# Peptides against a protein of PDB entry 3NZW: the designs that were tried, part 13

Target 1, 212 residues: chain A of PDB entry 3NZW
Amino acid sequence: TTTLAFRFQGGIIVAVDSRATAGNWVASQTVKKVIEINPFLLGTMAGGAADCQFWETWLGSQCRLHELREKERISVAAASKILSNLVYQYKGAGLSMGTMICGYTRKEGPTIYYVDSDGTRLKGDIFCVGSGQTFAYGVLDSNYKWDLSVEDALYLGKRSILAAAHRDAYSGGSVNLYHVTEDGWIYHGNHDVGELFWKVKEEEGSFNNVIG
Target 2, 222 residues: chain B of PDB entry 3NZW
Amino acid sequence: QFNPYGDNGGTILGIAGEDFAVLAGDTRNITDYSINSRYEPKVFDCGDNIVMSANGFAADGDALVKRFKNSVKWYHFDHNDKKLSINSAARNIQHLLYGKRFFPYYVHTIIAGLDEDGKGAVYSFDPVGSYEREQCRAGGAAASLIMPFLDNQVNFKNQYEPGTNGKVKKPLKYLSVEEVIKLVRDSFTSATERHIQVGDGLEILIVTKDGVRKEFYELKRD

## One batch from the design tools (peptide; aimed at target 1 M45)

Design b1_p12_2 (made by RFdiffusion4)
Pose (drawn by RFdiffusion4):
Structure b1_p12_2 (pose): chain A 212 residues (1-212), chain B 222 residues (1-222), chain P 12 residues (1-12)
Amino acid sequence: as target 1 above (212 residues)
Amino acid sequence: as target 2 above (222 residues)
Amino acid sequence: DLPTYPLPEKPP
């Protein structure tokens, strides 16, 4: 698994791979590691497939309940805390999740929270989570500028997940892109590494190792 | 010490067509190197046009299928006999499985039917509720032998248009019920050849708008 | 429309 989300001039970019594993066995290449909590909230998934899926779906129900009660969209900070506090209750029971809660609210602007099963909760501009996180950091950190165009930022996030899908035996499948503005999240497609790799290699001249 | 889990072998397979779906499984049940039964059904019609199989530790698989069948019964009781759609059944199974997160049903579970548009549907589950909708899926002992074959023959992976210099991928035309039954039978004869826990019989459940049909085929008994 | 299931209890 490789997931990343970063803030910039144009809002937030979220990118994830779609590989699921059972050890060295590729269980699936077509899993959705991003959950659309609501039109302005996204959650990313890494770790235990069932723990992430179950608790993040549950988080969506909790956020919806907040809107009915308070007649207002839940903040990113509060939404991430609901998950953070829930996971903390289970500390020591073996839950396994590296998670990012990304969204937008007039009150907070573009906002990113890293939340994991250790109970750690961190607000930040850039996060890469999962077995492939360092590979994504390598490409993302060396080309990141706050002033990236929406187009360039979307590409960097996509390119970073691609770098991880290439080097990390436990990452791959396809790349799912998202862009977050004050009008909510915008889905930017599912890019199969099976074609995305060769295309990027030709057009970019990178991945100079692998023989084509 | 006491081990609450055992391995009863068996292999299951699910393929979704445009307007049908199939869930197949060998009828052999095993413990270690012995055969408990050459015919012990492992794929079940649970009503509302849903078939399911929970493969791995059989006691757990039976308890789960029994609990899900009862769930469909109560769904009717509580919601004015409304039909349980396959997507709803999948989410329901997720909660049943995750409910034992700390003492799991040791099973890999697949269900099949039609979605609300009448299209074929296959869902497969992790032991603790992780699930996804798919075109096809192999589960159980020979899953590692069969899933690669299905990626090739069902989803045409790694296959290209001849003479296109590997530039044009083989189109994703869709399989008929006849072509699917062939892939299923071939899959199980192959699995019976290479995996000692697969054999004796093959039972397929076909699901269409008209309901659930069954077909049975012998397999090598060695 | 599905039933509500309790969250799993944390083991001791």

Design b1_p12_2_s1 (made by RFdiffusion4, then SolubleMPNN; from b1_p12_2 with T4V)
Fold by OpenDDE base, seed 5:
Structure b1_p12_2_s1 (fold): chain B 212 residues (1-212), chain C 222 residues (1-222), chain A 12 residues (1-12)
Amino acid sequence: as target 1 above (212 residues)
Amino acid sequence: as target 2 above (222 residues)
Amino acid sequence: DLPVYPLPEKPP
């Protein structure tokens, strides 16, 4: 798995792969590792598939309840704290989760929180999460700038996941790409790694370790 | 050490068509190397045009299916006989499975039906309730033998248009019910040849807008 | 094994 999110001048880019594994078995190449909690809030998934799906769906319900009770969308800070508090209560029980809560509120602006099953909760500008995170960081850190255009930022997110998919046996399938703005998240498609790799290689002249 | 789980073998397979879905399973039930039954159905019509199978440890599978059937019953009581949609059924089953997160049902679960637009739908679950809607899924003992075949024949993986130098993939299209049945039969006959826990009989439940029908085919009995 | 979205390995 490789998931990433980063803040830039144009909002937030979220990009994830779509592979699930059970040992050496590829369980699926088409899993959705982003949950659309509401039009302004996303959650990413790494770790146990069921743990992530169940509790992030639960989180969505809690966020909706907040909205109904308070007549206002929940903050990214509060949403991430709810999840963090939940997993912390289960500490030692064996939950496996590495998640990013990404969203936009008027109060906070574009915001990213990392939350994992160890009880860690971090606010930051750049996170890569998963077995392929170091590969993604290699590309992302080398090219990241706050002043990236939306187009360049989207490409960088996609390109970073592609790098991880190339090197990490546990990452692959496709890249799901999101752009979060003040108007909410925008889905920027599913990009099959099999096609994307060759396209990028040709256009960039990269991946020269592979003969095309 | 005491092992609370058994393994009753078998294999199940779901494929979604355009306006139908199928869920198939062999009828062999085994323990270790002994055949308990040559005809023990494991694919069930649960009402509301939903077909379900939970394959692995039969005691757990039966328990899960019974719980879901009961859930359907109570859904009708609580919601004025409203039809349970396939997506809602999937969510409900997730909760049934995850409710035993720390002592899981030892099963691979697949359900099949029609979505609210009348399109074929197949949902697959892991033992603790992660789920995904897919065009096809094999579960159980011979899943590793069948799933790659389905990748190739249902989703046309690694198939390209001739003369395009591998640049144009074979286009995705829905299969007819006849084509799907052929694939199911070929899958199970092949699996029976290579896996001792698969055989005896094949029961296929076909879900259409007109309801659920069943087909039965003999498999090798060795 | 349960399906997972693998995390990085912990150091020993």
Scores: peptide ipSAE 0.360, ipTM 0.816, DockQ to the pose 0.038
OpenDDE base, seeds 1, 2, 3, 4: peptide ipSAE 0.348, 0.351, 0.358, 0.355; ipTM 0.809, 0.818, 0.821, 0.814

Design b1_p12_2_s2 (made by RFdiffusion4, then SolubleMPNN; from b1_p12_2 with T4E)
Fold by OpenDDE base, seed 5:
Structure b1_p12_2_s2 (fold): chain B 212 residues (1-212), chain C 222 residues (1-222), chain A 12 residues (1-12)
Amino acid sequence: as target 1 above (212 residues)
Amino acid sequence: as target 2 above (222 residues)
Amino acid sequence: DLPEYPLPEKPP
């Protein structure tokens, strides 16, 4: 698995692969590792598939209840704290989760929180999470700057996941790409790695370790 | 150390068509190397045009299916006989499975039906309730033998248009019910040849807008 | 094994 999110001048880019594995078995190549909690809030999934799906769906329900009670969208800070508090209560029980809660509120602006099953909750500008995270960081860190255009930022997110899919046996399938703005998240498609790799290689002249 | 789980073998397979879905399973039930039954159905009509199978440890599978059937019953009581949609059924089954997260049902679950637009739908579950809607899924003992075949024949993986130098994939298209049945039969006959826990009989449940139809085919009995 | 979205392995 490789998931990433980063803040830039144009909001937030979220990019994830779509492979699920059970040991050496590829369980699926088409998993949705982003949950759309509401039009302004996303959650990413790494770790146990069921743990992530169940509790992030639960989180969505809690966020909706907040809106109904308070007549206002929940903050990214509060949403991530709800999840963090939940997993912390289960500490030692064997949950496996590495998540990013990404969203936009008027009071916070574009915001990313990392939350994992160890009880860690971190606010930050750049996170890569999963077995392929180091590969993604290699590309992301070397090309990241705050002033990226939306187009360049989207490409960088996609390209970073592609690098991880190339080197990490546990990452692959496709890249699901999101752009989060003040108007909400925008889905920027599903990009099959099998096609994307050759396209990028040709356009960049990269991946020269592979003969086409 | 005591192992609370058994393994009753078998294999199940779901494939979604355009306006239908199929869920199939062999009828062999085994313990270790002994055949308990040559005809023990494991694919069930649960009402509301939903078919379900939970393959692995049969005691857990039966328990899960019974709980889901009860859930359907109570859904009707609580919601004025509203039809349970396939997506809602999937969510409900997730909760049934995850409710035993720390002592899981030892099963691979597949359900099939029609979505609210009348399109074929197949949902697959892991033992603790992660789920995904897919065009096809094999579960159980011979899943590793069948799933790659389905990748190739249902989703047309690694197939390209001739003369395009591998640049144009074979286009995705829905299969007819006849084509799906052929694939199911070929899958199970092949699996029976290579896996001792698969055989005896094949029961196929076909879900259409007109309801659930059952078909039965003999498999090798060795 | 359960389906996973694997996390990085912790060092020993």
Scores: peptide ipSAE 0.352, ipTM 0.815, DockQ to the pose 0.037
OpenDDE base, seeds 1, 2, 3, 4: peptide ipSAE 0.339, 0.344, 0.352, 0.347; ipTM 0.807, 0.816, 0.819, 0.812

Design b1_p12_2_s3 (made by RFdiffusion4, then SolubleMPNN; from b1_p12_2 with D1E T4D)
Fold by OpenDDE base, seed 5:
Structure b1_p12_2_s3 (fold): chain B 212 residues (1-212), chain C 222 residues (1-222), chain A 12 residues (1-12)
Amino acid sequence: as target 1 above (212 residues)
Amino acid sequence: as target 2 above (222 residues)
Amino acid sequence: ELPDYPLPEKPP
């Protein structure tokens, strides 16, 4: 698995692969590792498939209840704290989760929180999470700057996941790409790695370790 | 150390068509190397045009299916006989499975039906309740033998248009019910040849807007 | 073994 999110001048880019594995078995190549909690809030999934799906769906319900009670969208800070508090209560029980809660509120602006099953909750500008995270960081860190255009930022997110899919046996399938703005998240498609790799290689002249 | 789980073998397979879905399973039930039954159905009509199978440890599978059937019953009581949609059924089954997260049902679960637009739908579950809607899924003992075949024949993986130098994939299209049945039969006959826990009989449940139809085919009995 | 979205392995 490789998931990433980063803040830039144009909001937030979220990019994830779509492979699920059970040991050496590829369980699926088409998994949705982003949950759309509401039009302004996303959650990413890494770790145990069921743990992530169940509790992030639960989180969505809690966020909706907040809106109904308070007549206002929940903050990214509060949403991530709800999840963090939940997993912390289960500490030692064997949950496996590495998540990013990404969203936009008027009071916070574009915001990313990392939350994992160890009880860690971190606010930050750049996170890569999963077995392929180091490969993604290699590309992302070397090309990241705050002033990226939306187009360049989207490409960088996609390109970073592609690098991880190339080197990490546990990552692959496709890249699901999101752009989060003040108007909410925008889905920027599903990009099959099998096609994307050759396209990028040709356009960049990269991946020269592979003969086409 | 005591192992609370058994393994009763078998294999199940779901494929979604355009306006239908199929869920199939062999009828062999085994313990270790002994055949308990040559005809023990494991694919069930649960009402509301939903078919379900939970393959692995049969005691857990039966328990899960019974709980889901009860869930359907109570859903009707609580919601004025409203039809349970396939997506809602999937969510409900997730909760049934995850409710035993720390002592899981030792099963691979597949359900099939029609979505609210009348399109074929197949949902597959891991033992603790992660789920995904897919065009096809094999579960159980011979899943590793069948799933690659389905990748190729249902989703047309690694197939390209001739003369395009591998640049144009074979286009995705829905299969007819006849084509799906052929694939199911070929899958199970092949699996029976290579896996001792698969055989005896094949029961196929076909879900359409007109209801659930059952078909039965003999498999090798060795 | 359960399906996973694997996390990085912790060093020993």
Scores: peptide ipSAE 0.329, ipTM 0.814, DockQ to the pose 0.037
OpenDDE base, seeds 1, 2, 3, 4: peptide ipSAE 0.317, 0.322, 0.328, 0.327; ipTM 0.808, 0.817, 0.820, 0.813

Design b1_p12_3 (made by RFdiffusion4)
Pose (drawn by RFdiffusion4):
Structure b1_p12_3 (pose): chain A 212 residues (1-212), chain B 222 residues (1-222), chain P 12 residues (1-12)
Amino acid sequence: as target 1 above (212 residues)
Amino acid sequence: as target 2 above (222 residues)
Amino acid sequence: SVSFWWGGNAPP
């Protein structure tokens, strides 16, 4: 698994791979590691497939309940805390999840929270989570600028997940892109590494190792 | 010490067609190197045009299928006999499985039917509720032998248009019920050849708008 | 044997 989300001039970019594993067995190449909590909230998934899916789907129900009760969209901070506090209640029970809650509110602007099953909750501009996180950091950190165009930022996020899918035996499948503005999230497609790799290699001239 | 889990072998397979779906499984039940039964059904019609199989530790598989069938019964009681759609059944199974997160049903579960558009549908589950909708899925002992074959023959993976210099991928035309049954049978004769826990018989449940049909085929008994 | 899945997964 490799997931990233970063803030920049144009909002937030979220990118994830789609590989699921059972050890060295590739269980699936077409899993959705991003959950659309609501039109302005996204959650990313890494760790235990069932823990992430179950508790982030539950988080969506909790956020919806807040909107009915308060007649207002839940903040990113509060939404991430609901998950953070839930996971904390289970500390020591073996839950396994590296998560990112990304969204936009007039009150907070573009906002990213890292939340994991250890109970850690961190607000930040850049996060890479999962077995492939360091591979994504390598490409993302060395090309990041706050002033990236929406187009360039979408590409960097996509390129970073691609770097991880290439080097990390436990990451791969396809890349799912998202862009977050004050008008909500915009899905930017599913990009199969099976074709994305060769295309990027030719057009970029990178991945100069692998023989084509 | 006491081990609450055992392994009863068996292999299951699910393929979705445009307007049908199939869920197949060998009828052999095993413990270690012995055969408990050469015919013990492991794929079930649960009503509302849903077939399911929970493969792995059989006691757990039975308890789960029994609990789900009872769930469909109560769904009708509580919702004015509304039909449980396959996507709703999948979410329901997720809760049932995740409900035992800290003492799991030790099974790999697949269900099949039609979605609300009448299209074929297959869902497979992780022991603790992780699930996804798919075109096909192999589960159980021979899953590692069969899933690669299905990626190739069902989803045409790694196959290209001849003479296109590997540039044009083989189109994803869709399989008929006849072509699917062939792939299923071939899959199980192959699995029976290479995996000692697979054999004796093959039972397939076919699901269409007209309901659930069954077909049976003998397999090598060695 | 049956094995647990890792990597995260959202409902379809």

Design b1_p12_3_s1 (made by RFdiffusion4, then SolubleMPNN; from b1_p12_3, 5 letters changed)
Fold by OpenDDE base, seed 2:
Structure b1_p12_3_s1 (fold): chain B 212 residues (1-212), chain C 222 residues (1-222), chain A 12 residues (1-12)
Amino acid sequence: as target 1 above (212 residues)
Amino acid sequence: as target 2 above (222 residues)
Amino acid sequence: PVRFWYGGAAPS
């Protein structure tokens, strides 16, 4: 798995692959590793599939309850804290989760929190999470600028996941791409890695380790 | 050292069509190298046009199916006989599975039915409750033999239009119930040839808007 | 049956 999120002048880019594995077996190539909690809030998934799905769905319910009770959308800080507190209660039980909670509120602006099953909760501008995270960082860190255009930022997110899919055996399938703004998240499509790879290779003249 | 789990072998397969869904399973039940039964059905009609199979350790599978059937019953009691939708069923099964997260049901679960728009639906689960809606899924002993075949024949993976130099993929399209049944039969006959834990009989449950029907075919018995 | 993973390594 490779997931990433980063803040820039135009908001937040979120990009994830879609492969699930069971050992050496490719269990699926079409998994949705982003949960759309509400129109302004996303969660990403890495680690145990069931742990991530179950608890991030649960998180969604808690966020909705907050809105109903408080008559106000939950903050990204509070949403991420709920999840962090939950997994901390299970510390040592064997949960495996690496998540990013990404969203926008008027109070916070564009915000990203990293939360994992070790109890770590971090606010930051750039995170890559999963077995392919270092491959994604290699591309992302090399090209990241705060002043990226929306178009360039979207491409960079997509391109970083592609690099990880190329090198990480546990990442692949497709890239799901999101842009989060003050108006909410926008889904920017599912990009099959098989097709995307050749397109990028041709346009960039990259991936020369592969003969076409 | 005591092992609480067994493995009763077998294989299951689900395929969704446009307005139908199929869930099939062989009827062989084994322990180690011994055949316990040549006809032990493992695909069940659970009501509300939902069919279910939980393949692996049969004791766990039976327990899970029984619990789900009971969930359907109580859903009707609590919600004025409202039909349980396939997506809601999937969520319910996730909770059943994840409820035993730290002592899992040792099964691969597949359900099939129609979604709320009348389209065929197949959901598959890992032992602890992650799930995904898919067009097709194989589970059990011979899943690794069948799933690649389904990738090729249901989702047309690695197929291209002739004369396009591999630039145009074969377009996706729904298969007829007849074509799906052919694929199911070919899958299981092939799996039976190469896997000792698969064979004896094939039972197919077909879900349409008119209900669930069953078909049975003989498989090799060696 | 084996549980599914999103990734080959645990987060750390």
Scores: peptide ipSAE 0.440, ipTM 0.839, DockQ to the pose 0.248
OpenDDE base, seeds 1, 3, 4, 5: peptide ipSAE 0.424, 0.432, 0.424, 0.429; ipTM 0.825, 0.839, 0.832, 0.831

Design b1_p12_3_s2 (made by RFdiffusion4, then SolubleMPNN; from b1_p12_3, 5 letters changed)
Fold by OpenDDE base, seed 3:
Structure b1_p12_3_s2 (fold): chain B 212 residues (1-212), chain C 222 residues (1-222), chain A 12 residues (1-12)
Amino acid sequence: as target 1 above (212 residues)
Amino acid sequence: as target 2 above (222 residues)
Amino acid sequence: PVQFWYGGAAPS
């Protein structure tokens, strides 16, 4: 798995692959590793599939309850803290989760929190999470700047996941791409790696380790 | 050391069509190299036009199916006999599975039915409750033999339009029930040839708007 | 039966 999120002048880009594995078995190539908690809040999934799906869905319920009780959308900080507190209670039990809670509130602006099953909760501008995270970082860090256009930022997110899909055996399938703004998240499609790779290779002249 | 799990073999297969879905399973039940039964159904009509199979350790599978059936019953009690939708069923099953996260049901679960738009739906689960809606899924002993075949024949993976130099993929299209049944039968006959834990009989449950019907086919009994 | 994984969850 490779997931990433980064803040830039235009908001937040979230990009993830779609492969699930069971050992060496490719269990699925079409997994949705982003949960749309609400129109302004996303969660990403890496680690145990069920752990991520179950608890991030649960998180969504908690976030909705917050809105109902408080008559206000939950903050990204609070949402991430709920998840963090939950996994911390299960510390040592064997949960495996690496998640990013990404969203926008008026109070916080565009915000990203990293939360994992070790109990780590970090606020930051750039995170890559999963077995392919280092590959994604290689591309992302090399090209990131705050002043990216939305178009360039979207491409960079997609391109970073593609790099990870190329090098990480546990990443692949497709890239699901999101842009989060003050108006909420926008889904920017599912991009099959099998097609995207060759397109990018041709257009960039990259991936020269592969002969077409 | 006590091992609470067994492996009863078998294989299951779900395929969603446009306005139908099928869930099929062989009827062989084994322990190690011994055939316990040549006809032990593992695909069940759970009501509300939902069919379910949990393949692997049969005791766990049976328990899970029973719990789900009970869940359907209580759903009716609590919601004025409202039909449980397939997506809600999937969520419920996730909770059943994940409720035993630290002592999992040792099964691969597949359910099939129609979504709220009347389209065929197949949901598959890992042992602890991750799930995904798919057009097709094989589970169980011969899943590794069948799933690639389904990728090719249901989702047309690695198929291209002739004369396009591999530039145009074969377009996705729904398969007819007859085509699906053919694929299911071919899948299981082939799997039976290559896997000792698969055989004896094939039971196919077909879900349409008119309900669930069953078909049975003999498989090799060797 | 084997649990499905979304790769690793190594810290960033």
Scores: peptide ipSAE 0.451, ipTM 0.836, DockQ to the pose 0.244
OpenDDE base, seeds 1, 2, 4, 5: peptide ipSAE 0.435, 0.451, 0.440, 0.445; ipTM 0.820, 0.836, 0.828, 0.826

Design b1_p12_3_s3 (made by RFdiffusion4, then SolubleMPNN; from b1_p12_3, 5 letters changed)
Fold by OpenDDE base, seed 2:
Structure b1_p12_3_s3 (fold): chain B 212 residues (1-212), chain C 222 residues (1-222), chain A 12 residues (1-12)
Amino acid sequence: as target 1 above (212 residues)
Amino acid sequence: as target 2 above (222 residues)
Amino acid sequence: PVRFWYGGSAPS
């Protein structure tokens, strides 16, 4: 798995692959590793599939309850804290989760929190999470700047996941791409890695380790 | 060393069509190298046009199916006989599975039915409750033999239009119930040839808007 | 049956 999120002048880019594995077995190539909690809040998934799905769905319910009780959307800080507190209660039980909670509130603006099953909770501008995270960082860190255009930022997110899919055996399938703004998240499609790879290779003249 | 789990072998397969879905399973039940039964059904009609199979350790599978059937019953009691939708069923099964996260049901679960728009639906689960809606899924002993075949024949993976130099994919389209049944039969006959834990009989449950129909076919018994 | 993973190892 490779997931990433980064803040830039135009908001937040979120990009994830779609492969699930069971050992050496490719269990699925079409997994949705982003949960759309509400129109302004996303969660990403890495680690145990069931742990991530179950608890991030649960988180969504808690966020909705907050809205109903408080008559306002939950903050990204509070949403991520709920999840962090939950997994901390299970510390040592064997949960495996690496998540990013990404969203926008008027109070916070565009915000990213990293939360994992060790109880770590971090706010930051750039995170890559999963077995392919270092491959994604290699591309992302090399090209990231705050002043990226929306178009360039979207491409960079997509391109970083592609690099990880190329090198990480546990990442692949497709890239799901999101742009988060003050108006909420926008889904920017599913990009099959098989097609995307050749397109990028041709257009960039990259991936020359592969003969076409 | 005590092992609370067994492995009763077998294989299951689900395929969703446009307005139907099928869930099939062989009827062989084994322990180690011994055939316990040549006809032990493992695909069940659970009501509300939902069919279910939980393949692996049969004791766990049976327990899970019983719990789900009971869940359907209580859903009707609590919600004025409202029909349980396939997506809600999937969520319910996730909770059943994840409720035993730290002592899992040792099964691969597949359900099939129609979604709320009348489209065929197949959901598959890992032992602890992660799930995904898919067009097709094989589970059990011979899943690794069948799933690649389904990738190719249901989702047309690695197929291209002739004369396009591999630039145009074969277009996706729904298969007829007849074509799906052919694929199911070919899958299981092939799996039976190469896997000792698969064979004896094939039972197919077909879900349409008119209800659940069952078909049975003989498989090799060696 | 084996549980599914999103990744080859626990995130770190």
Scores: peptide ipSAE 0.444, ipTM 0.837, DockQ to the pose 0.241
OpenDDE base, seeds 1, 3, 4, 5: peptide ipSAE 0.432, 0.439, 0.427, 0.434; ipTM 0.824, 0.838, 0.831, 0.829

